# Peptides against a protein of PDB entry 6GMG, part 120

Target 1, 331 residues: chain A of PDB entry 6GMG
Amino acid sequence: DSDDRVTPPAEPLDRMPDPYRPSYGRAETVVNNYIRKWQQVYSHRDGRKQQMTEEQREWLSYGCVGVTWVNSGQYPTNRLAFASFDEDRFKNELKNGRPRSGETRAEFEGRVAKESFDEEKGFQRAREVASVMNRALENAHDESAYLDNLKKELANGNDALRNEDARSPFYSALRNTPSFKERNGGNHDPSRMKAVIYSKHFWSGQDRSSSADKRKYGDPDAFRPAPGTGLVDMSRDRNIPRSPTSPGEGFVNFDYGWFGAQTEADADKTVWTHGNHYHAPNGSLGAMHVYESKFRNWSEGYSDFDRGAYVITFIPKSWNTAPDKVKQGWP

## One batch from the design tools (peptide; made by RFdiffusion4, then SolubleMPNN)

Design b2_p8_6_s4 (from b2_p8_6, 4 letters changed)
Fold by OpenDDE base, seed 1:
Order: C-alpha cells, then structure tokens, then sequence
Structure b2_p8_6_s4 (fold): chain B 331 residues (1-331), chain A 8 residues (1-8)
C-alpha cells in the first residue's frame, strides 16, 4: 500500500554515517544512514556539500527507483536503453536442447531466452556509448554542435547508431533532460553535462493480450536489443510483474541500480547502489535499506525478472552524484 | 511515478 510510504527526516549536514561493511560483495545500511553518507560524498554542487532537500528525500523514499531518482535528478524514463542478446545461442539451444524434468515447453523457452542475454556485454555497450557521448559533449556549447560531434564520432567508429533517426531517443536524450535546461545545471550548454548509467531489471511477459504461459514464464521475443545498435525498445515496459506459476507465489515490479560514471575498467569491480523497497518504517515492509553491490551481486537479479537493460541519461558535471570512484560502506 | 514494492 503506497499510503504507508514515509519521507525520511532531514539529517544534519555534518552528521557522519554509522559504519557498515560489505559482506559477500554487498554493503547494506538503513536509508537514514545512506542520507548521511550521500550528504558527505555525493551531495556536492559546485564543490559544496548540500543537505538532502525534502524533495530529494521524498524521491529517495520510493525504494530502488528512488536511489536512481535522487542521483540522476529525474524519475527514470528508460528511453535510451541497451542490452546484449546472443541470437545464435538462443536458436541453438531451442533446437538442440530440451526441457528439464517437469519443465513445460513455454518455461523452457522463457528460460533459454533469459539465459541468452549477457548482462556484462549489455553494460559494456552502454559504457561504450556513454564514452562516445561524453566526447561529443566535451567541447560542444550548443545542441547542434553536440549532435554534429556525435555523428562524427559514430562515423569514425562505424557505429550503427549513426543510422538512427534524428528523433530517436539516442539523439533526443540530451534535449529531453530537465537538468540540461536549468540555469544552475547545463544552462543549455552540452559541455556542462556528462552521460551517466543506471540499470533496470523487469519482466518480459507483460503483454496482457499474450498467452498466460508468456506471462508466467516470459516472452522470448520481447525486449530484445536491435542488432548492431544494442538499443532496446522499452515502450512496452509498464512495470507489470511476472504472473504466479503456483498458488501463493508472488513477484515484484522492478529493480533499479545506480552506476553513474565510475571509471573502473573491470565490470566486476564496479559498485551499484539500489534499495530494497519504498520507505515504510511504520508499515509491514519496514524501513528502506540501501545496498551497494558489486556488479555480480547486482546482475544476478531475481527470478522475478528475465530482462536487464542499461540506460543512459545525463547530469550536470557540477553534481557529485556520479563520481569516478564509488566505495562500499563507511568509512 | 511508481513505487518499488520489492522486498529484499
């Protein structure tokens, strides 16, 4: 029940977090303590610490999506999404594989499709594109210059994204970013912005007009990346959870993980920040907890989800919500 | 905006 959501109280700007440590690749703390950490580490605007505003605390209280929201400055639209899918593996396994004992044909096909996605390659594609975008932003002082730079970069790399329509999410993403237009943000100057990445896990079988089997076991054809570009059409993602396969079983709507703009080259060493659920300290769910997970902890996902996407958006360079290095825990 | 109803 959304009515149980509570906005966490303000934390004094000088209050240090209580210590916490990673265990098996994941560090965990309560949302109030994460706010303290956020104020010390990520809150900086133009190099000055800021207290997390009531609005930002309200955004954060939405759970895993709230972590991405407060750090990106906008509710995720998921329009510029990337993934990697091994079509040959998928076709080969369908042809030469067989259902496990007790597994239905639909369950088998859904599982094979899920297993044909490569989270690491999807993440690497997003990082590659973000790097191209950042080079295009660097010396561009208006959108036209940015777009011209972007097209040149793509041509030099023979990247299939060069063939995207001018109205595509790829080319329109910057102009559609609220912080790009803000005076204290980008102020319509691309060189004041940088590309950042977050990830979403979700269910493929969301089409209510499809078979019950697809809703229970996944839609093998849904949310695949386009060949060459890696772009995923997210327009059909409506945050609908997986349908139960047995009585009493239930699944949740999504998971979001914040990466930002870390420079760590080894994917396995990158840190992903996410939440467990919306903040309901007086409700059945309890207080929100924030996790700082290594990539393997994040990318493993849950049985609730059979798709992962890596999404690019933009923030002002003056924000410190996406630093080069992210550390788990405190200190 | 949609809430995270996931419990971890």
Amino acid sequence: as target 1 above (331 residues)
Amino acid sequence: EVLDIHKL
Scores: peptide ipSAE 0.337, ipTM 0.894, DockQ to the pose 0.210
Fold by OpenDDE base, seed 5:
Structure b2_p8_6_s4 (fold): chain B 331 residues (1-331), chain A 8 residues (1-8)
Amino acid sequence: as target 1 above (331 residues)
Amino acid sequence: EVLDIHKL
């Protein structure tokens, strides 16, 4: 942990947010003001507003990952991750495409691989799976009932996930969720839980034993989804940033975006909440800012990253951190 | 637990 990270102070429960600032199709605010919005909109437990606790404020102060952390109730494990990759496009572009002027072969292959991922289809797959899970949760009062329901749903849809091992992240995700076991959370009752989604952007070239070219320009074969299921093996993601391609260049470790459980059918109208960096108001990075972005703004990512994953986890239905409708900015 | 060092 950085020595210059600061936990934002408590905000009065009834303090209303200041207006957000529009920025490149996003709504932006300082972390302290996001806490105010969070307390008014997302803090509810059993319909009652809650002041963000010191622990939650500490989690939030970690930056973009902190936004997902405070809203999901746990630090992201990223075990149940989905993406979409167009293998035919990738092969065709490698065969028939040409490197740009000055582009190395490794740079070309890395770029083509990045462009072969479809963020919208990856997001849609995660939403599809979350919907199946939510149906399986709805009337299940123990884990066995949930798993039986889930298997039936998958069989009815002829979904390849039905063939996953019982110990896979897909089937074990609920039992491994701390809030599922909490008395004031799920209390071991699946019907009290709901599936939620967040996204992670990261670098593919994380293998330190691989070529320098892969570390600089990406590993075209890394972090691809399994055919049929769309599952991504995230075990090799160690939050290692892209290697510099020139002296003085630096890249960051990851970006996280919180979606929750929005019901908006149009992906382009969905809102993604994320932070710029950990909170260091007295340090070189400065105060943390929180952004609410439309899907287009979120999914574009940065040159720091060549992979995107859409991850499913669970929260209690009694929490309001994942409402069906999210409004961008304030008011 | 890892910090976000990203700048936006």
Scores: peptide ipSAE 0.350, ipTM 0.901, DockQ to the pose 0.208; fails the geometry check
Fold by OpenDDE base, seed 3:
Structure b2_p8_6_s4 (fold): chain B 331 residues (1-331), chain A 8 residues (1-8)
Amino acid sequence: as target 1 above (331 residues)
Amino acid sequence: EVLDIHKL
């Protein structure tokens, strides 16, 4: 129930965070303490610390999506999403594999499809594309120059993204970024922007016109990346949770993890920031907690979800919400 | 905008 959501109060700009708590390889804290860390570490605009605004605190209070929202500056649109799917593995397992004891055919196919996604390769693809985009941004002072640079970079790498339509989310993402147009943001100058990454976990079986089995066990054909580009069509993602498979079972809508623009080459050492639920300190869910997880802990996901996508968006270089290095926890 | 109803 969204009615019990509360915006966390303002924290003094000079207030240091309390220590984070270890939790199964993650660092965990309450949302109020994350605000303190955010103000010390991520709040900088043009090198100056900022108090998290009421608007930003309101965004953050939305939970895991709120962490991505406050750091990216916009509610996730998920239009520029990447994943990696092993088609050969999928086909081979469907052909040669067998359902487990008690597993239905639909459950088997859904599981095989889920297992055919490679989270690490999906993340690597997003990082590769973000790097190409960042090179294209670097010396571009208008959108036309950016697009020309991007096409040249893609051609040099023989990347299939060069064949995307000009109206594709891949080419239109920058112009559709609010902070790109802001005077204190990009000010319509691509060289003032940088590509950043977040991830979304969600359920494949969202088509209400499909079989009940697909809604319960996954749609093996849904949300697959295009083979050459790795692009995922996210247009059918409507935040619909998995259907219960047993009485009393319930699943949630999504999970979002913020990566930003970390330069750590080892995926396993990258830090992903996410929340557990919207902030409801006086409600049944309780206070929102923020987690800083290593990639292994993030990519593991939950049974609620059978898809992971890695999404590229843009923020101004003057923001410090996506630093090159993220330290897990506090201190 | 949709809020996160997930509980860890």
Scores: peptide ipSAE 0.347, ipTM 0.898, DockQ to the pose 0.208; fails the geometry check
Fold by OpenDDE base, seed 2:
Structure b2_p8_6_s4 (fold): chain B 331 residues (1-331), chain A 8 residues (1-8)
Amino acid sequence: as target 1 above (331 residues)
Amino acid sequence: EVLDIHKL
């Protein structure tokens, strides 16, 4: 019941976090303690620690999406999303593979499609693009300069993104970022912004006009990346969960993981911050917990989801919500 | 805005 959501109370600015707890290779803590860590580590604006505002605490209380929300400064729109799909593997497995015992054809096809996505390559593509964008931002003092730089970078790399329409989420993402236009943010100066990454896990079978089998077992053709660019059309993602395959079964609508702008070259060593559910300390779900997971733990996902996307957005460089290095847990 | 409605 969404009515049970509670905004976590304010934490004193100087309050240090309690130690995180290990949880299946992750570091875990209650949301109130994450706020303490956030204030010590991520809250900085122009080098000064700040107390998490009531608005930010409210955003955070939304669960996994709240972690991305508070750190990115906006509710995720997921417009600039990347993934990697092995078409040859998919075709080969469909042709030469067979359903497992008790597996329906639809279940088989859905599984094969899910297994044909490569989370690591999807993440690497997003990092590659974010790097290109960051280079384009570096010396650009207006949007036109940024776009010109971006086009030059893409041309130099012979990147298929150079062929995207000017109104594409790829080119429009910066101008559509609220913090870019804010006086205390980018102030319309691209060089004050940096690209950041988060990830979303979700269900492919969201089309209510499709077969029940697709809603239960996945839509093999949905949310595939475009060849060359890796862009995923997220317009059909309506946060609809997987349909139950048995009575009483229920699935979650999505999962969000915050990466930011870590410079760790080894994907397996990158840290992803996410939440378990909205904060309901007096409700059936209980208090929200925040997890800091390694890439493997994040990318494994859950059976609730058969798609992962890696999304680029922007934050002001003056924010410390996306530092070069993220330490897992506390201390 | 949509919230995360389940525990994972």
Scores: peptide ipSAE 0.334, ipTM 0.891, DockQ to the pose 0.213

Design b2_p8_7_s1 (from b2_p8_7, 4 letters changed)
Fold by OpenDDE base, seed 1:
Structure b2_p8_7_s1 (fold): chain B 331 residues (1-331), chain A 8 residues (1-8)
Amino acid sequence: as target 1 above (331 residues)
Amino acid sequence: KVSKFHFL
C-alpha cells in the first residue's frame, strides 16, 4: 500500500454524475464522479440503489484493481484465467523472422511472443466458458448439482476442460467465492450466482532467477495458455513490473479492466472499466481517474505489459455490478 | 493487497 492513498468521500445517493470527458475513444472522469455513476447504475441490491460504503470506497481507491474489486466484491485472485496463443505463428516468426535494426535477439523473441497472443480469442474463450458455467448454475441448488451440470455441459461440447482435476481452479472457483457463502449473496445456492469476467495486463519476465534479458524484454515461455483448455497458470504472477532498459525508465505493475457480464456479441462494442492509479489527491500522482474504454482501447494495452489474461469469477445475481448492457460515459 | 502505482 502507498502511504498517500486516500479513501474518496461519500457521495449523496441522489447525486447525479457530471458528464464524462472524451479521451482517445474512451470516456474519462474523476473517481468521485464515478462513485455517483456507480450509485445510480451499478449499486442495486435486490433492485434497490445503495450508497457506496466506506469499505467499497476504500477498495475503489486502489486504482484499476479497485474498480474490479468493488464490482466483483473481492480482491482479484486471478486463478481462473484464459488466453489464446498462436504457437505456429510464434515458431514460424522465430524461424523466418529477424530482429529489427538495433533490436537484440532477446528483445526480438519477447516481441514475437507478445504478438503471438490474440486478445480477442482469449476474451471469446472466457465468454464461452462463462456461458457454460452460467448454464450449469441455472438450476443447481447445491455445489454437487452445479459440478454435475458443468461436467455434462463440457461433455456435450467436447470441451477439454472436462479433463481438469476436481481441485483445479476451474472446478473450485465457485466454492472459493466469498459471496457464494454469504446469506445475502449466494447462500450456498449456485442458482443465485452468475459468472463474470475481468481482464489483467501484466509482465511475463517476473522470474528473478531468470536472465536480465527476460526481465527487460519478456519471457517468451511464461504465462502461455494450456492447449485445448486455454487455461493460464497465474501462480507465478507476483505483480512485478518490467525491468528498465534505459536509465530513468520505469514501468507499471499491472492493469485491470472490468467487463462483468455484458451480452454484446461484438467484442469491439463491449465496455471495459478501469482506473489510472490509486487515489492520491494530495500526493504526486493526484486524484484517481476512471476510464470506460471500448475493447480495442483496452486490449491494446501498454508497453509495460506483454501478457493479457481474461479471468472468470462469480457474483450474486442480486447485484447490479455486471448488467447485460453497459453505457460508456455519462451524457 | 497491491494498488496500481502509476498512471497509464
Scores: peptide ipSAE 0.349, ipTM 0.901, DockQ to the pose 0.204
Fold by OpenDDE base, seed 5:
Structure b2_p8_7_s1 (fold): chain B 331 residues (1-331), chain A 8 residues (1-8)
Amino acid sequence: as target 1 above (331 residues)
Amino acid sequence: KVSKFHFL
């Protein structure tokens, strides 16, 4: 956290948003205007609009992670993460490919590893799993019923996740969700909950005990999905940014994108909501801006990051922070 | 809890 971070002021519940600005296939606005949109579109609890609370505005002020936080109801734990990695492509390119002119061996290997991740397939896997979970939730009125349903669904699909330990993040995710236990949330009833998705972009070379080259150019072996399940061990993600390769160079610690529970089958048409940085209207960074990006714009990421993960969590069905359809921008 | 820093 930065000392110059400021909580955005309250916006009247009836205040309509100003138009968003188009920017390279994205829609952009200042954080205060996003609060207005959020109150009109996403704030509903049991169909009733609500003003964004001081606590929620404080969460939002954290930047891109704040967007995911306010919409999911909890700070991201990233425990149930999925990705897709093409091992054959990676091995083939390392064997038959060559470093570019001026590219070091470490830089080449880091780049090849980055390019061997498939963001679309990772997203598809997360959506597949979320769908299975939603079917398991639908008629389950206690956790035991949910877990039984989940195991049956996985068995029917011959999914490798059926072999996960009962205490794994996969099976424990629901019980570890605060809103599941809340009286006005799930109230311990799985059928009142739904699976939602967000994404995180981050740097692979976070191990301080590793070589400087891995910290600068990436660790080709880090944060790969497990074969069959697609699960990524996120335990070593400590929000450490890429190390500079030249004097004065700096990198961002992470990027979070909120998807929720959109039903759009075409990945390219899905909308991802994220922020540029923490809100510092009186500081050097300035006011926080919120972006609504298409998948192509989101999945492209930045040179700051060489990993992407798609994470599943849960929210109450009574919340409207994850609607079936998301409209980009305003109006 | 960590915020998004523009650069670290």
Scores: peptide ipSAE 0.345, ipTM 0.895, DockQ to the pose 0.201
Fold by OpenDDE base, seed 3:
Structure b2_p8_7_s1 (fold): chain B 331 residues (1-331), chain A 8 residues (1-8)
Amino acid sequence: as target 1 above (331 residues)
Amino acid sequence: KVSKFHFL
């Protein structure tokens, strides 16, 4: 509940950020200072620096999801999500492994499922698909040309995504992107758009009709990627947090990390931008802080979550919210 | 639209 959420004030366009604080391999700052950095580095439209609008500041105030929102231009729909899951490892560990001392069977199965996801391979799959999409966008001046290019690229790579339905999130993602239709955005021209990536951490045990054990320890069968494509059905993600296992325990609903379109080949050197909570400077949570984390720190996640997905969306190439190189912190 | 309501 964000009843005490406040929109951070405007920052002067030419105000430089204060130095970020190092925090266990991350760079940290308060949201107001991130706005200053954003205006200097990411705000550009058609090469011109812009002040973050009141609407954008309001979006940002939502916390980690707000960081993704302001940079992607839309609230995350998570329709085009990828992950990597080792089915053989999962089956083998369930068969040959045993619960730890004091670990219930449900807790064991939930843990084994969580450990069977590979965040690096999931991220790599999303980057691979984003690259294919970007090639398909490059010379396409209408959606039909984009789709034809995409199908050709997928066929050349023998990618299982070529078999997806035309109505699937994979093929419909571009036309469902608001900025694609905007005059100052894509203006219905695919070649004006580029694919970008963000990540979501969330809880698998969200089915209220399932057992309490699944809600507490995870649903081992939920939110697995489809074989071959890596696509995750996110339709059942309702932002429901993990259920407490002990009195007084509480868990977070989700975490979002913004990657954009970095070209750094080494995953460990990529920078992920995220927030701690919604901005409540006069409330119990306090001011929102923004973190810039390396992939290792991002992908580690928290015990609040047992799933990670890497999501593709699109932004206009005229925006600078997803540069090829991101620097951690300031300066 | 949902916000992140807990501290991490």
Scores: peptide ipSAE 0.347, ipTM 0.900, DockQ to the pose 0.188
Fold by OpenDDE base, seed 2:
Structure b2_p8_7_s1 (fold): chain B 331 residues (1-331), chain A 8 residues (1-8)
Amino acid sequence: as target 1 above (331 residues)
Amino acid sequence: KVSKFHFL
């Protein structure tokens, strides 16, 4: 438990950020300075700059998930998640490949499964779906109209998502978005909302009833996208970290990266905003830092994780937490 | 609600 987590103090509304620091292709800053940037760049509601509220600062203090939380307006539910998995690569490598020297069979299978995911294709699928959703939202003034538009768009594209159940995360995502129902948000008007994207990195081997090897080296069969749709069943994700392979080893529970609604066509030029850990300025972890990473730096992930999912949610168009263009760092 | 506990 993060008993030493602290809510960052308020920053004056007109305080400009200090320069970000370069960090291996990323831009890095302390959370307090990110709040300053957020207030200048992302805080706008109906075109008006806002001070980050105490509640929002508390959300932010949770680390990487806090960055997604403050920008999306809700704690991530991860219900509408996409990925890409190369089944042929996986099968071929398992058949024709060999464990590395000292690599166990379970470790080999876990590694091969991890390497069979394509982060770029997963991201592109999420962007494709978000685009379809945004078209469906554009002229829809009630949920029924949105759903009808969405079904038509999917039919026109012969998209497998057209076959999803009405109660699926795909069709229910909008109605389950708190900001959609808020008077100063969507006010139940889909045309006031837009689709946004964030990403989660996590561990596949979370099933405590599975073998110890799966918990240590990954579950090759877990969290694969459904063929055709690219949908990932995230119901088994309980924020359980990788099990240690040696005494004293520990792994991180997850990583979240905020993309929003950037229009940059080149995936490699997109900016992902994330945090290192919860804010503990007086604790052993220290102050939270916020990173703005290019896609390559984000998608690379860490050995703590063997899955990446790209998740769609919604925010009001009146919010500026997901602008078309995101500038890395400051200035 | 869960926070991120470790530095990466």
Scores: peptide ipSAE 0.352, ipTM 0.902, DockQ to the pose 0.187

